# Designs tried in a protein design run: peptides against a protein of PDB entry 2AUS. Part 40

Target 1, 323 residues: chain A of PDB entry 2AUS
Amino acid sequence: ADIKREVIVKDDKAETNPKWGFPPDKRPIELHIQYGVINLDKPPGPTSHEVVAWIKRILNLEKAGHGGTLDPKVSGVLPVALERATRVVQALLPAGKEYVALMHLHGDVPEDKIRAVMKEFEGEIIQRPPLRSAVKRRLRTRKVYYIEILEIDGRDVLFRVGVEAGTYIRSLIHHIGLALGVGAHMAELRRTRSGPFKEDETLVTLHDLVDYYHFWKEDGIEEYIRKAIQPMEKAVEHLPKIWIKDSAVAAVAHGANLTVPGIVKLNAGIKKGDLVAIMTLKDELVALGKAMMSTQEMIERSKGIAVDVEKVFMPRDWYPKLW

## One batch from the design tools (peptide; made by RFdiffusion4, then SolubleMPNN)

Design b1_p11_8_s4 (from b1_p11_8, 3 letters changed)
Fold by OpenDDE base, seed 3:
Structure b1_p11_8_s4 (fold): chain B 323 residues (1-323), chain A 11 residues (1-11)
Amino acid sequence: as target 1 above (323 residues)
Amino acid sequence: MPERRPFVPFV
């Protein structure tokens, strides 16, 4: 999420009509909810699915989905995409995660050795998915981006860890314990980050959502529920973006692939096969798709399919058909 | 010695 992506301008004269679309900051409250994502503080106890069902009940919604399962005992950052935004969770599944974990050691180990061994777990790790995962049990590499030891109290080690998506923390801890020679287990886990979603002022509880919905429905106060819901565009901040002409928006909103002439500006470093966000010049999410070209190819070519459009979010009527 | 690459189940 923190990778600053350079923006390459392909058409510096491209303008956008202010009357078309609904920029994230200009959505009426009902429309904001329809295209919203909650940065939920998931409580320990319920499943991620139960929590999504409760949000649907609290906010009177037909659809919602979460940005990656947390186990019942695991608390913290659970992005919940609402209604028309529900499918934006696919952008969050491959996103990096951060956790704070409590590791309990099964024997006494000097603090210097704990620190030295845990530092060796930064970088590329081998992983085997657990027996209960829907993922095929193949050995795979994963990245540990960083390990920050917060506290060491005898056999208890509190640490922050940044990891590649689908790195689970329980067996990082198990293997740290094996490398220390004493064994270890995960005592506690909290997710502190899921891509662009973190522990910040946007983090809300289920209780907050009950109160904020009440303030809106009974007292006519929209402010709290509006602040509790992020625009769906937040869920794609970590993706490479391609901004398109107003004349291309309705075609993409109808599920047409993005062609090179429709591109106004794009992020540097897009590779063929990358998940990309197709944006309007007003930073509205039109669609997610697979890059069929690199950034360089999208600059150099005058024609061809730039993005294979996989998931449309924008309604078909927000922009006129200009073809 | 098992190679220096941790494994991981359950988020």
Scores: peptide ipSAE 0.008, ipTM 0.447, DockQ to the pose 0.014; fails the geometry check
Fold by OpenDDE base, seed 5:
Structure b1_p11_8_s4 (fold): chain B 323 residues (1-323), chain A 11 residues (1-11)
Amino acid sequence: as target 1 above (323 residues)
Amino acid sequence: MPERRPFVPFV
């Protein structure tokens, strides 16, 4: 999510009509909810599916989906995509995750040895998914991006960990305990990040959502519910982006593939096969798709399919047909 | 444009 991608301009003369579309920060409240994502603080106890069902009841929604399962006992950052934005969760499933974990050691270990051994678990680790996962129980490699020890109190080790999607912190702690020679278990776990969603001023509880919906429906105050819901474009901030001409927007919104002449600007470092976000010049999400060219090929070529469009989000009527 | 803070290659 924090990768600064250079922006390469292909057409510096491309203008956008201010009357077309609905920029993320200028949507009417009903439309903002229809294209929204909540940065939910999931409480410990309920499943991620139960929490999504409660949000649907609280906000009177037909559809919602979450950006990656948290176990019942695990609290913290759960992105919940609403209504027409529900499918944007696919951009969040492969995104990196951060946790704060409490590890309890089953014996006394010198602090210097704890620090040395935990540092050896940065990088590539081999894991087997737990019995309760929907994933086939094959051994697989996963990346640990960083381990930051926050506190050591006797046998209790509080640490922050950044990991590749589908890394199991419970299994990591078990292997750390084996390497220390005393054994260990996961006492507590909180997710502090899921891709672009983190613990910040956008993090809201289920109680906040009840109150904020009431203030809107009964008191006519939309400000709180508007701030509690992020635009769906937040859920793709970590993806490489391609910005397109106003004349290409309606075609892509109808499910046409993006061709090279429609590109105004793009991120550096796109590879063939990458998941990319197709954006308007007003930073509106049109679609997700698979890159069929590299960034370099999209610059050098005058024609061809740049992106195979997999998922349209933008309504067909926000931009005029200019073909 | 909101300033992107730099730390660690989160894919």
Scores: peptide ipSAE 0.007, ipTM 0.431, DockQ to the pose 0.023
Fold by OpenDDE base, seed 2:
Structure b1_p11_8_s4 (fold): chain B 323 residues (1-323), chain A 11 residues (1-11)
Amino acid sequence: as target 1 above (323 residues)
Amino acid sequence: MPERRPFVPFV
């Protein structure tokens, strides 16, 4: 993730037993799939729900979920969390998004005016969710992090935009068109990022998944399907992390809250109420939870609940009970 | 080119 967080070490003598757990790079293929996330290139046409249902059929899965809806006509980065990892999407839903959009203007506008007006839409904007959104149609503020104009060809404006989760690019383009005085509509849209997932070597199609599953099941070649699926830990790279002692892992995996004595190291800048990832010393995701203390309080205090554990991912048997 | 503001995965 693009946010570099400082790591504060609380216990510099804490070691981890190499016999316990399954590090993200050392999972058998079946276990890797059970704790996997696909960086899917969603095709234009199908809904995000139809695409998730297709992945479940292709890979013979019982459960899957996506890291944020793309409209049917929108292509690009759709993280799909698999099986035991399905609930990791809660870390991706609030994550920032990037898009490349083609805006068509309904009249002629000088390029300098297009550039000036689009720059005014960087920052806080007021949006109403579209009629087709499952979200309550209340006016809400959303942040536009950046707008980068890529190309202007007459009435067609190609631009990159970074936005807060649940910013509607169609609504943004409509408001830009109103501010230009001619009106505009969204011709094309592609999502290029969803939190830690981007257009890179991990981006795969539905066709790639069909072929890679066939190579595994018919030819015994697991390499392609292994590379096509990211470990669930990828889906939490953008969260603040707390790393815990081996002796605390099994308790948290049983749904116990994380207490201050269990902490080995943590990211700086955690605030009370933040979503945090609880990790082993082998960078395995144990659980997601709500911080009940700041980073500073977790350093200074000798006892108390550091994290209210909301979602456990790790199996209860990967680490022994050491209490 | 406007300076690419870093993508913010979370605020």
Scores: peptide ipSAE 0.009, ipTM 0.475, DockQ to the pose 0.018
Fold by OpenDDE base, seed 1:
Structure b1_p11_8_s4 (fold): chain B 323 residues (1-323), chain A 11 residues (1-11)
Amino acid sequence: as target 1 above (323 residues)
Amino acid sequence: MPERRPFVPFV
């Protein structure tokens, strides 16, 4: 999420019609909910699926999905995409995660040794998926981006850890415990980040959602429920973006692939095969797709398929057909 | 807005 991507302008004369589309901040409350993502503080106890079912019940929704499973005992940041935005979770599944974990050591270890050994677990680690994962139990590499020790109290080690998607913190703690020679287990775990979603002013509880929905439905006050729901565009902030001409928006919204002439500006460093967000000039999410060209190829070429469009989010009628 | 309870990593 912290990757600052340069924006390369391909067409500096491209304008957008202010009457077309619904920019994130201009959506009526019902439309905002239809294209929303909740930064939920998942309580410990329920499954991520039970929590999604509760949100659907609270907000009277047909569909919702989550940006990556938290175990029942694990609390914290669970992005929940709503209704028409439900499929945006595919952008969040591969996103990096941060956790705060409490590791309990099974023996006494000098603090300097704890710090030294935990530092060696920054970088590439080899993990075996736990028996309970739907994933084949093959050894796989995962990145630990950082380990920050917050507190050491005897045998208890509180730490922040940034990890590649699908890194198992329980397995990391087990391996740290083995490297320390005493063994260890995960006592507590909280997710503090899931891609662009973090512990900030946007994090809300299930209780907050009940109250905010009540204030809207019974008291006519939409402000709280509006603030509790992020626009779906938040869920793609960490992706490389391609901004397209108003004339290309309706075609992409109909499921046409993005061709090079439709590009107005794009992020640097797009590679062939990358997941990219196709945006309007008003920062509205049109679609997700697979880059078929690099950034450089999209600049240099006059024609060709730039993005294979995999998931359309924008309604077909927000922009006129200009083809 | 109710003041966010400070992060208590131990509940």
Scores: peptide ipSAE 0.007, ipTM 0.485, DockQ to the pose 0.076

## One batch from the design tools (peptide; made by RFdiffusion4, then SolubleMPNN)

Design b1_p12_1_s1 (from b1_p12_1, 5 letters changed)
Fold by OpenDDE base, seed 1:
Structure b1_p12_1_s1 (fold): chain B 323 residues (1-323), chain A 12 residues (1-12)
Amino acid sequence: as target 1 above (323 residues)
Amino acid sequence: SAIDERLARLAA
């Protein structure tokens, strides 16, 4: 999520009509909810699915989905995409995660040895998915981006860990324990980040959502529920973006592939096959798609399919048909 | 412990 991407401008004269679309910060509250994502602090105890079902009940929603399963006992950052935004979770599933974990060692180990061994687990690790995972139990590599030891107290090791999606912290701790020679288990786990969603002022509890919904429905105060829900565009901040002409928006919103002439600006470093977000010049999410060209090809070419549109989010009527 | 306090701050 912290990857700063250069923005390359292809058409510096492209303007946008302020009457078209609904910029993220200017959506009426009902529309904001329809295109919303909650940065939920998942409590320990319930499944991620139960929590999503509760949010649907609290907010009177037909549809919602989560940005990556947390185990019942695991708390913290669970992005929950609402209604028309529900499918934006596909952008969050492959996103990196951060956790704070408490590892309990089954024997005494010198602190210097703990630090040295844990440092060896930064990088590529081999994991076997747990039995409960929908993933085939084949050995797979996963990236550990960083391990930051926060505290060591005897046999208890508190650490922050940044990992590739689908890295199992419980398995990591087990392997660290084996490498230390004493064994270890995961005592506590909290997810502190899921892609662009982190522990910040946008993190809300289920209780907050109950109260904020009540303030809106009973007291007419929409401010709290508005702040508790992020625009769906937040859920794609970590993706490479392509910004398109107003004249291309309606076509893409109808499911047409993005062609090169529709591009106004784009992020550097897009590769063929990358998941990309197609945006309006008002930073509205139109669609997710697969890049069919690199950034360089999208700059150099005058024609061709730039993005194979996989999932449209924007309604077809927000922008006029200009074709 | 300082660990317990940190965990409590994470759970709050």
Scores: peptide ipSAE 0.013, ipTM 0.604, DockQ to the pose 0.220
Fold by OpenDDE base, seed 4:
Structure b1_p12_1_s1 (fold): chain B 323 residues (1-323), chain A 12 residues (1-12)
Amino acid sequence: as target 1 above (323 residues)
Amino acid sequence: SAIDERLARLAA
C-alpha cells in the first residue's frame, strides 16, 4: 500500500461506457458481498480456518478464503475474501505484513543494549520455518523492513515490526533473545497489517458481522454490512496495475491473455514475471496475471502478450463482447 | 490484551 506507482498513459483518448460493469462503489449489496473482502479482526483462540468457516456461516456464504494464516493465539488483521473474490487471496499471501509484538526477556538487559541489538535485526535475516508449518523447513532469508520499539518496560518490549511475507515473529524474538544473551519469548502478537489491509475504520469483528448481517436481513438496513465488506479491488491495491480498454474487458474476462493493444494505462516499474492486476477504466478488477513484458516493453511494442491471465474475477457479461 | 492495554496507555 505504501508504494506509490507512477501511472503511464498510453491512450489518453480512451473512454469507458458508464453503463458497463459495476464499479466498486456502485455494486448492489448482494453483488458487493459476492466480490467482497472483510478486513477481519481475528480474535485470539480460533484458527484462521475456523474463523473463515464462521464468516461463511454468519453471512450464508458458499466459499471464502483468507489472505494469510494467523496462528490461533495471534489476533488482528485477517483479510477474508468472499465468494467470487475468494481467489484474490493470492494477491495477499505474498504481501508484506506488520505486527505489534510483546517480547518478554528472560533476564535484565540495559535499554540501550535492547535498542541496539533490535536495530541489527532490521534487514535480511535467516529463518527456518517452525515445525508446525506446512512450508518446507529449509533455511531462507526474510526481510525485516523496520523495527520500531514502542515501549521498554523492564523485561517487556513492545515493538512494531514490518516484515516480508512468511517471516516468523516468534523466531525473530527468539533470535533477538539469543543476541541479547538472556533469551526471550513472544508473549503476545497482533497483526496490524496485511498488505493493503490495516487497522482502520474497515476493521471489523465477528460480532460486528453478526449484528450487521442481522440489520440487513431483519431490518433491511444494508449500510452496516456494506461498510463491513471492502470491494475485492482493495485486495489488489498493492499490486502494479494495468488498465484496459472496454473492448478488451470481455476477452480477458473469458480468460484471454491481455495483449498490448488493450492497454490504456499502466503502472511504471512492472517487470516480466510480476503479479499484476488487470483493471477496467472504472477501477474494476478483471483478472490477476503474470506480466510477460516490462512496463517499457508494453509502451514500446504495438503487439504481443502483455499479461498471462491466471485468475479471472470479473463475470463475462459485465462488459459486452466487442469482437 | 496486554498489547491493547499498553497501546492504550501509550496513546493517552
Scores: peptide ipSAE 0.463, ipTM 0.933, DockQ to the pose 0.980
Fold by OpenDDE base, seed 2:
Structure b1_p12_1_s1 (fold): chain B 323 residues (1-323), chain A 12 residues (1-12)
Amino acid sequence: as target 1 above (323 residues)
Amino acid sequence: SAIDERLARLAA
């Protein structure tokens, strides 16, 4: 999520009409909700699906989806995409995650040995998904990006861990316990990050959402519910982006693939097969798609399909047809 | 939660 990507400009003279579209900061409240993502603090107890169902009931919504399952007992950052934005979760599912975990050791181990062994688990690990997962139980490699030990209190180890999507912290703790020779289990787990969503001022509870919706509907105060919902564009901040001409927006919004002539600017380092966000010059999300070219090919070529459009978000009428 | 209590102590 924190990867700064260089922006390469192909057309420095490209302008955008201020009358077209709805920039993320200029959406009416109803439209903001239709294209919103909540950075939810999931309580321990309910499933991620139950929490999504509650949000739908609280906010009177037809559709919603979450950016990656948290177990019932796990609290913290659960991005919930709303209504028209529901499918933006496909950008969040593969995103890195951070957790704070409390590990309980089943025997006494010297602190120096705990620190040494836990450091060996940074990098590539082999995991088997647990029985309760929707994922086929095949052995797979996952990356542990970092382990930061926060506290060692006898047999209790508090640590922060950054991991690749679909890394099971419970399984990691089990393997750490085996490597220490005494065994271990996960006492508590909180997710502190899911891609671009973290513990910050945008994190809200289910209780906050009840109150903020009430203030809007009963008191006419929209400010709180507006701040509690992030624009769907937040959910793609970690993706490589391609910005397109106003004349290309309506075609992509109708489900046409993006061709090279429509590109104004793009991020460096796009590879063929990457998930990319197609943006307007006002930083509105038009669509998600699969890159059919590298960044270099998109610069050098004058024609061809740059992006295979997989999911359109923008309504067809926000920009005029200019063909 | 045990995590929140521990984090609060470490921040104090």
Scores: peptide ipSAE 0.464, ipTM 0.933, DockQ to the pose 0.940
Fold by OpenDDE base, seed 5:
Structure b1_p12_1_s1 (fold): chain B 323 residues (1-323), chain A 12 residues (1-12)
Amino acid sequence: as target 1 above (323 residues)
Amino acid sequence: SAIDERLARLAA
């Protein structure tokens, strides 16, 4: 999520009409909710699906979805996409995750050995998905980006871990315990990050949502509920972006593929097959799609399909049809 | 939680 991407400008003279669209910071409250994502602090106990159902009831919503399952006993960062933004969770599924874990060892191990062995688990690991996973129980590789030991207290090891999507921390702890020769289990787990969503001032509880919705509906105060809901564009901050001309927006909003002439600027390092966010010049999310060209090909070519549009978010009427 | 208690001690 923290990868700063260079922006390459293809058309430095492209302007945008301020009368068209609804920039993320200028949406009326009802529209903001319709295109919103909550950075929820999921409590331990309920399933991720139960929590989504509660949010729908609290906020009187028809649709919502979450950015990646947390087990019932696991707390912390659960992005919940609302209404018209529900499909943006597809951008969050492949995103890296961070956790804080408490590991309990089943025997005494010298601290130096704990540190040495845990360091060996940084990088590529082999995992088998748990029995309750919707994923086929095939051995697969996953990346552990970093392990940071926070505390060693006898047999209790507190650590921060950054991992590739779909890495099982319970399985990691089990294998660490085996490598230490004493065995181990996961005592507690909290997710502290899911792509662009982290523990920050945007993190809210279910209780906060109840109160903030009440302040809006009963007292006419929208400030709190507005703050508690992030624009859907937050959920794509970690993706490579392509910014398009005003004249191309309505076509893409109707489900047309993005062609090379519609590109104003783009991030460096896009590869064919990458998931990309198509943005307006006002940083509004138009659609998600699959890159059909590299960044270099999108710069060098004058024509062709740049992005195969998979999911449209923007309404068809926010920008005029200019074709 | 045990995590919150431990993190609070480390931040103090």
Scores: peptide ipSAE 0.457, ipTM 0.932, DockQ to the pose 0.985

Design b1_p12_1_s2 (from b1_p12_1, 5 letters changed)
Fold by OpenDDE base, seed 1:
Structure b1_p12_1_s2 (fold): chain B 323 residues (1-323), chain A 12 residues (1-12)
Amino acid sequence: as target 1 above (323 residues)
Amino acid sequence: SRIDERLARLAA
């Protein structure tokens, strides 16, 4: 999520009409909710699906989806995309995750050995998905981006870990325990990050949502619920972006593929096959799609399909048809 | 939580 991407400008004269669209910070509260994502602090106990169902009930929503399952016993960052934003979870599912884990060792191990062995688990690891996962139990490689040991207290090891999506921390801890020769188990786990969503001022509880919704509906105070819900654009901050002309927005919103002439600016380092976010010049999410060209090809070519549009988010009427 | 308690102790 922290990858700073260079922005390459193709058309420095491109302007946007301020009357068209709804920039994230200018959405009426009802529209903000329709295109919102909650950075939920999931409590331990309920499933991620139960929590999503509760949010739907609390906020009187028809649809919602989560940005990656947390086990019942696991707490912390669960992005919940609302209503028309529900499909934005597709951008979050493949995103990196961070956890804080408490590992309990089944024997005494010198601290130096703990540190040395845990360092060896940074990088590529082989995991077998647990039985409860919908994933076929085939061995798969996953990346451990970093392990930061926070505390060693006898047999209890507190550590931060950044991992590729679908890395099982329980399995990691089991393998660490085996490598230490004494065995280990996961005593507690909290997710501290899911892509662009982290533990910050935007993190809210289910209780907060109940209160904030009440303040809005009963007292007419929208400020709290507005702050508790992030714009759907937050959920794509970690993706490479392509910004398009106002004249291209309506076509893409109707499901047309993005062609090269519609591009105003784009991130560097887009590869063919990458998931990309198509944005307006007001940083509104139009659609997600698959890049059909590299950044370089999108710069050099005058025509062709730049992005195969897979998921449209923007309503068709926010921008006029200019074709 | 045990994690929160430990993190709070480390931040103090």
Scores: peptide ipSAE 0.392, ipTM 0.915, DockQ to the pose 0.986
Fold by OpenDDE base, seed 4:
Structure b1_p12_1_s2 (fold): chain B 323 residues (1-323), chain A 12 residues (1-12)
Amino acid sequence: as target 1 above (323 residues)
Amino acid sequence: SRIDERLARLAA
């Protein structure tokens, strides 16, 4: 969700040393790759794991991970986090998703009825994960944020759908078909969004990656591969953020919990238990953690643990130890 | 893909 979050400044005099760290836009190409996320256009056919394995081979990487499984037959937006950024996928797994789906109806239904029934599926729905899912097959609620019908062509309904993470579009289409009385199936599915990753100019194919890597390694042209890889900070854009003092960065990078005195600014609306991104004043991702306080508590309190640091991303040496 | 073909038609 594109939630605009207000930024509350706690320390308006806090400055950052330009010599410390590596801002997302100023990383050398090798470092950019080490802290990168690819907005991959996953082709239909391969599993998400196979695609990750191919990316690792193409780019000569030791580690990579994906921001949420796409079924083999499903194409589109698959964020692939690279190397030291691999663990950032944990921020993407719970993120909202958007799809374009082609639903095929098993009978003729008046367009007005199609539109009316599909609108009823906006909001909370009850789903059971499919048999093939590694997820425990318990009935669960999921949010359908919106359904936008793009085209109705006889029995073929093209629609855009925004959903909570782990909503099964195949199951949604099945239930729509039942509600229409004729039945339906998912003819095709493309993911058009995974959190902050969308179908935009950053979307690249496996072939693009092959070519761009070749241009870099053989021709010395880094511009293509640089553009094809997003900074890991992109993968946390949708999270509430806490920006910290330069003096706090090294401690957090060493795995220390963030304490209230380290906070310079923060997003409004953080609740206890929220996943938050800890950022430098240069918008570098230091760590992900669990908020131990609300935004209000982080403002009002002078001391205490603000964030339980779960995953550190920043190297320990990017900022000096100032203690 | 059928989706891409349809989207291309709708964008034209």
Scores: peptide ipSAE 0.407, ipTM 0.919, DockQ to the pose 0.927
Fold by OpenDDE base, seed 2:
Structure b1_p12_1_s2 (fold): chain B 323 residues (1-323), chain A 12 residues (1-12)
Amino acid sequence: as target 1 above (323 residues)
Amino acid sequence: SRIDERLARLAA
């Protein structure tokens, strides 16, 4: 998620009309909720689906979705996209994850051996999804980006781990235990990051949401619920972006593919097939789509389909039809 | 949680 992307300007004269759209920081509270994502601290016990159902009940919502399943006993960062933003979770599902795990060893192992063996699990690993997963049980490669040992206390090993989406920490710990020769199991697990969502001031509990919704509805104080909900644009911060002309926004909002003439600026390093976010010049999310060209092709070409639009978020009426 | 308790001790 922390990949800094260069911005290439294609049209340095492009301006945006301040009367059109609703920038993320200027949405009325009702509209902010309709296009919101909660950085939820999921408690241990409930399923991710039960937690989403509770949020819908607390906030009186018709629709919501989560940015990647946490097991019932796993706590921590669960992004929950609301109402019109529900489909933005597709940007979060493939995003990297970080966890803090407590591993319990089934025998005594020297600390130096623990450190040496755990370091060997950085990089590519082969995993089979557990039986309870919604994913087909095929062997697959997953990347472990880093393992940081925080504490070794006898048979208890506390560590931070950064992983590719759909890496099973329980399976990782099982394999570490096998490599150590004594076996191991996952005692506790907390997710500390899901793409752009991390443990920070935006992390809120279910209790916070109950209180903040009450302050809004009963006391007329919107400040707390406004701060507890992030704009949907937060959920695409880790994606490569393409910024488009005001004249192209309404067409894309109607489901038209983005063509090269509509591009004002774009991130470097877009490849054909990448998931990209189409943005206004006010940093509003218009749509998610599949890049049909590289960054270089989008710069060099005068015409053609740049992005196959998959999911539109922006309402059709925020920008005028200029065609 | 045992994780939170351990992290709190390491931050102190």
Scores: peptide ipSAE 0.404, ipTM 0.918, DockQ to the pose 0.938
Fold by OpenDDE base, seed 5:
Structure b1_p12_1_s2 (fold): chain B 323 residues (1-323), chain A 12 residues (1-12)
Amino acid sequence: as target 1 above (323 residues)
Amino acid sequence: SRIDERLARLAA
């Protein structure tokens, strides 16, 4: 998520009409909620689905979805996409995750050995999904980006870990315990990051949402609920972006594929097959799609399909039809 | 949580 992507400009003269669309920071409160994502601090106990159902009840919503399951006993960062933004969760499922874990060792191990062995688990690891996962129980490789030991207290090891999506921390801890020769189990787990969502000032509880919704509905104070809900564009910050002309927005909002002439600027390093976000010049999310060209091909070519549009988010009437 | 308690001690 923290990878700064270079922006390449194709058309430096392209302007946008300020009367068209609704920039993420300028949506009326009702519209902001319709296109929102909550950075929820999921409590331990409930399932991710139960928490989504509670949010729907609290905020009087018809539809919502979460950006990646947390087990009942696991707390922390759970992105919950609301109403018309619900489908943006597809951008969050493949995103990297960070956790803080408490590992309990089943025997005494010298600290130097703990540190040395845990360092060997950075990089590629082989895992089998647990029995209760929706994923086929085939052996698969996953990346551990980093392991940071925070504290060693006898048999208790507190550590931060950054991992590829669908890495099982419980399984990682089990294998670390085997490598140490004494065995280990996961005593506690908290998710501290899911792609662009982290533990920061945007993290809110279910109790916060109850209070903030009450302040809006009963007291007429929208500030708290507005701050508690992030624009859906937050959920795609980690994706490569393509910014398009005002004249191309309505066509893409109607489900047309993005063609090369519609591109104003784009991120470097897009590959064919990548998931990309199609944005307006006001940084509004129009659609998600699959890149049909590399960045270089999108620069060099004058025509052709740049993006196969998979999911439209923008309403058809925010921009005029200019075709 | 045990994690929060440990993190609080490390920040103090």
Scores: peptide ipSAE 0.397, ipTM 0.917, DockQ to the pose 0.986

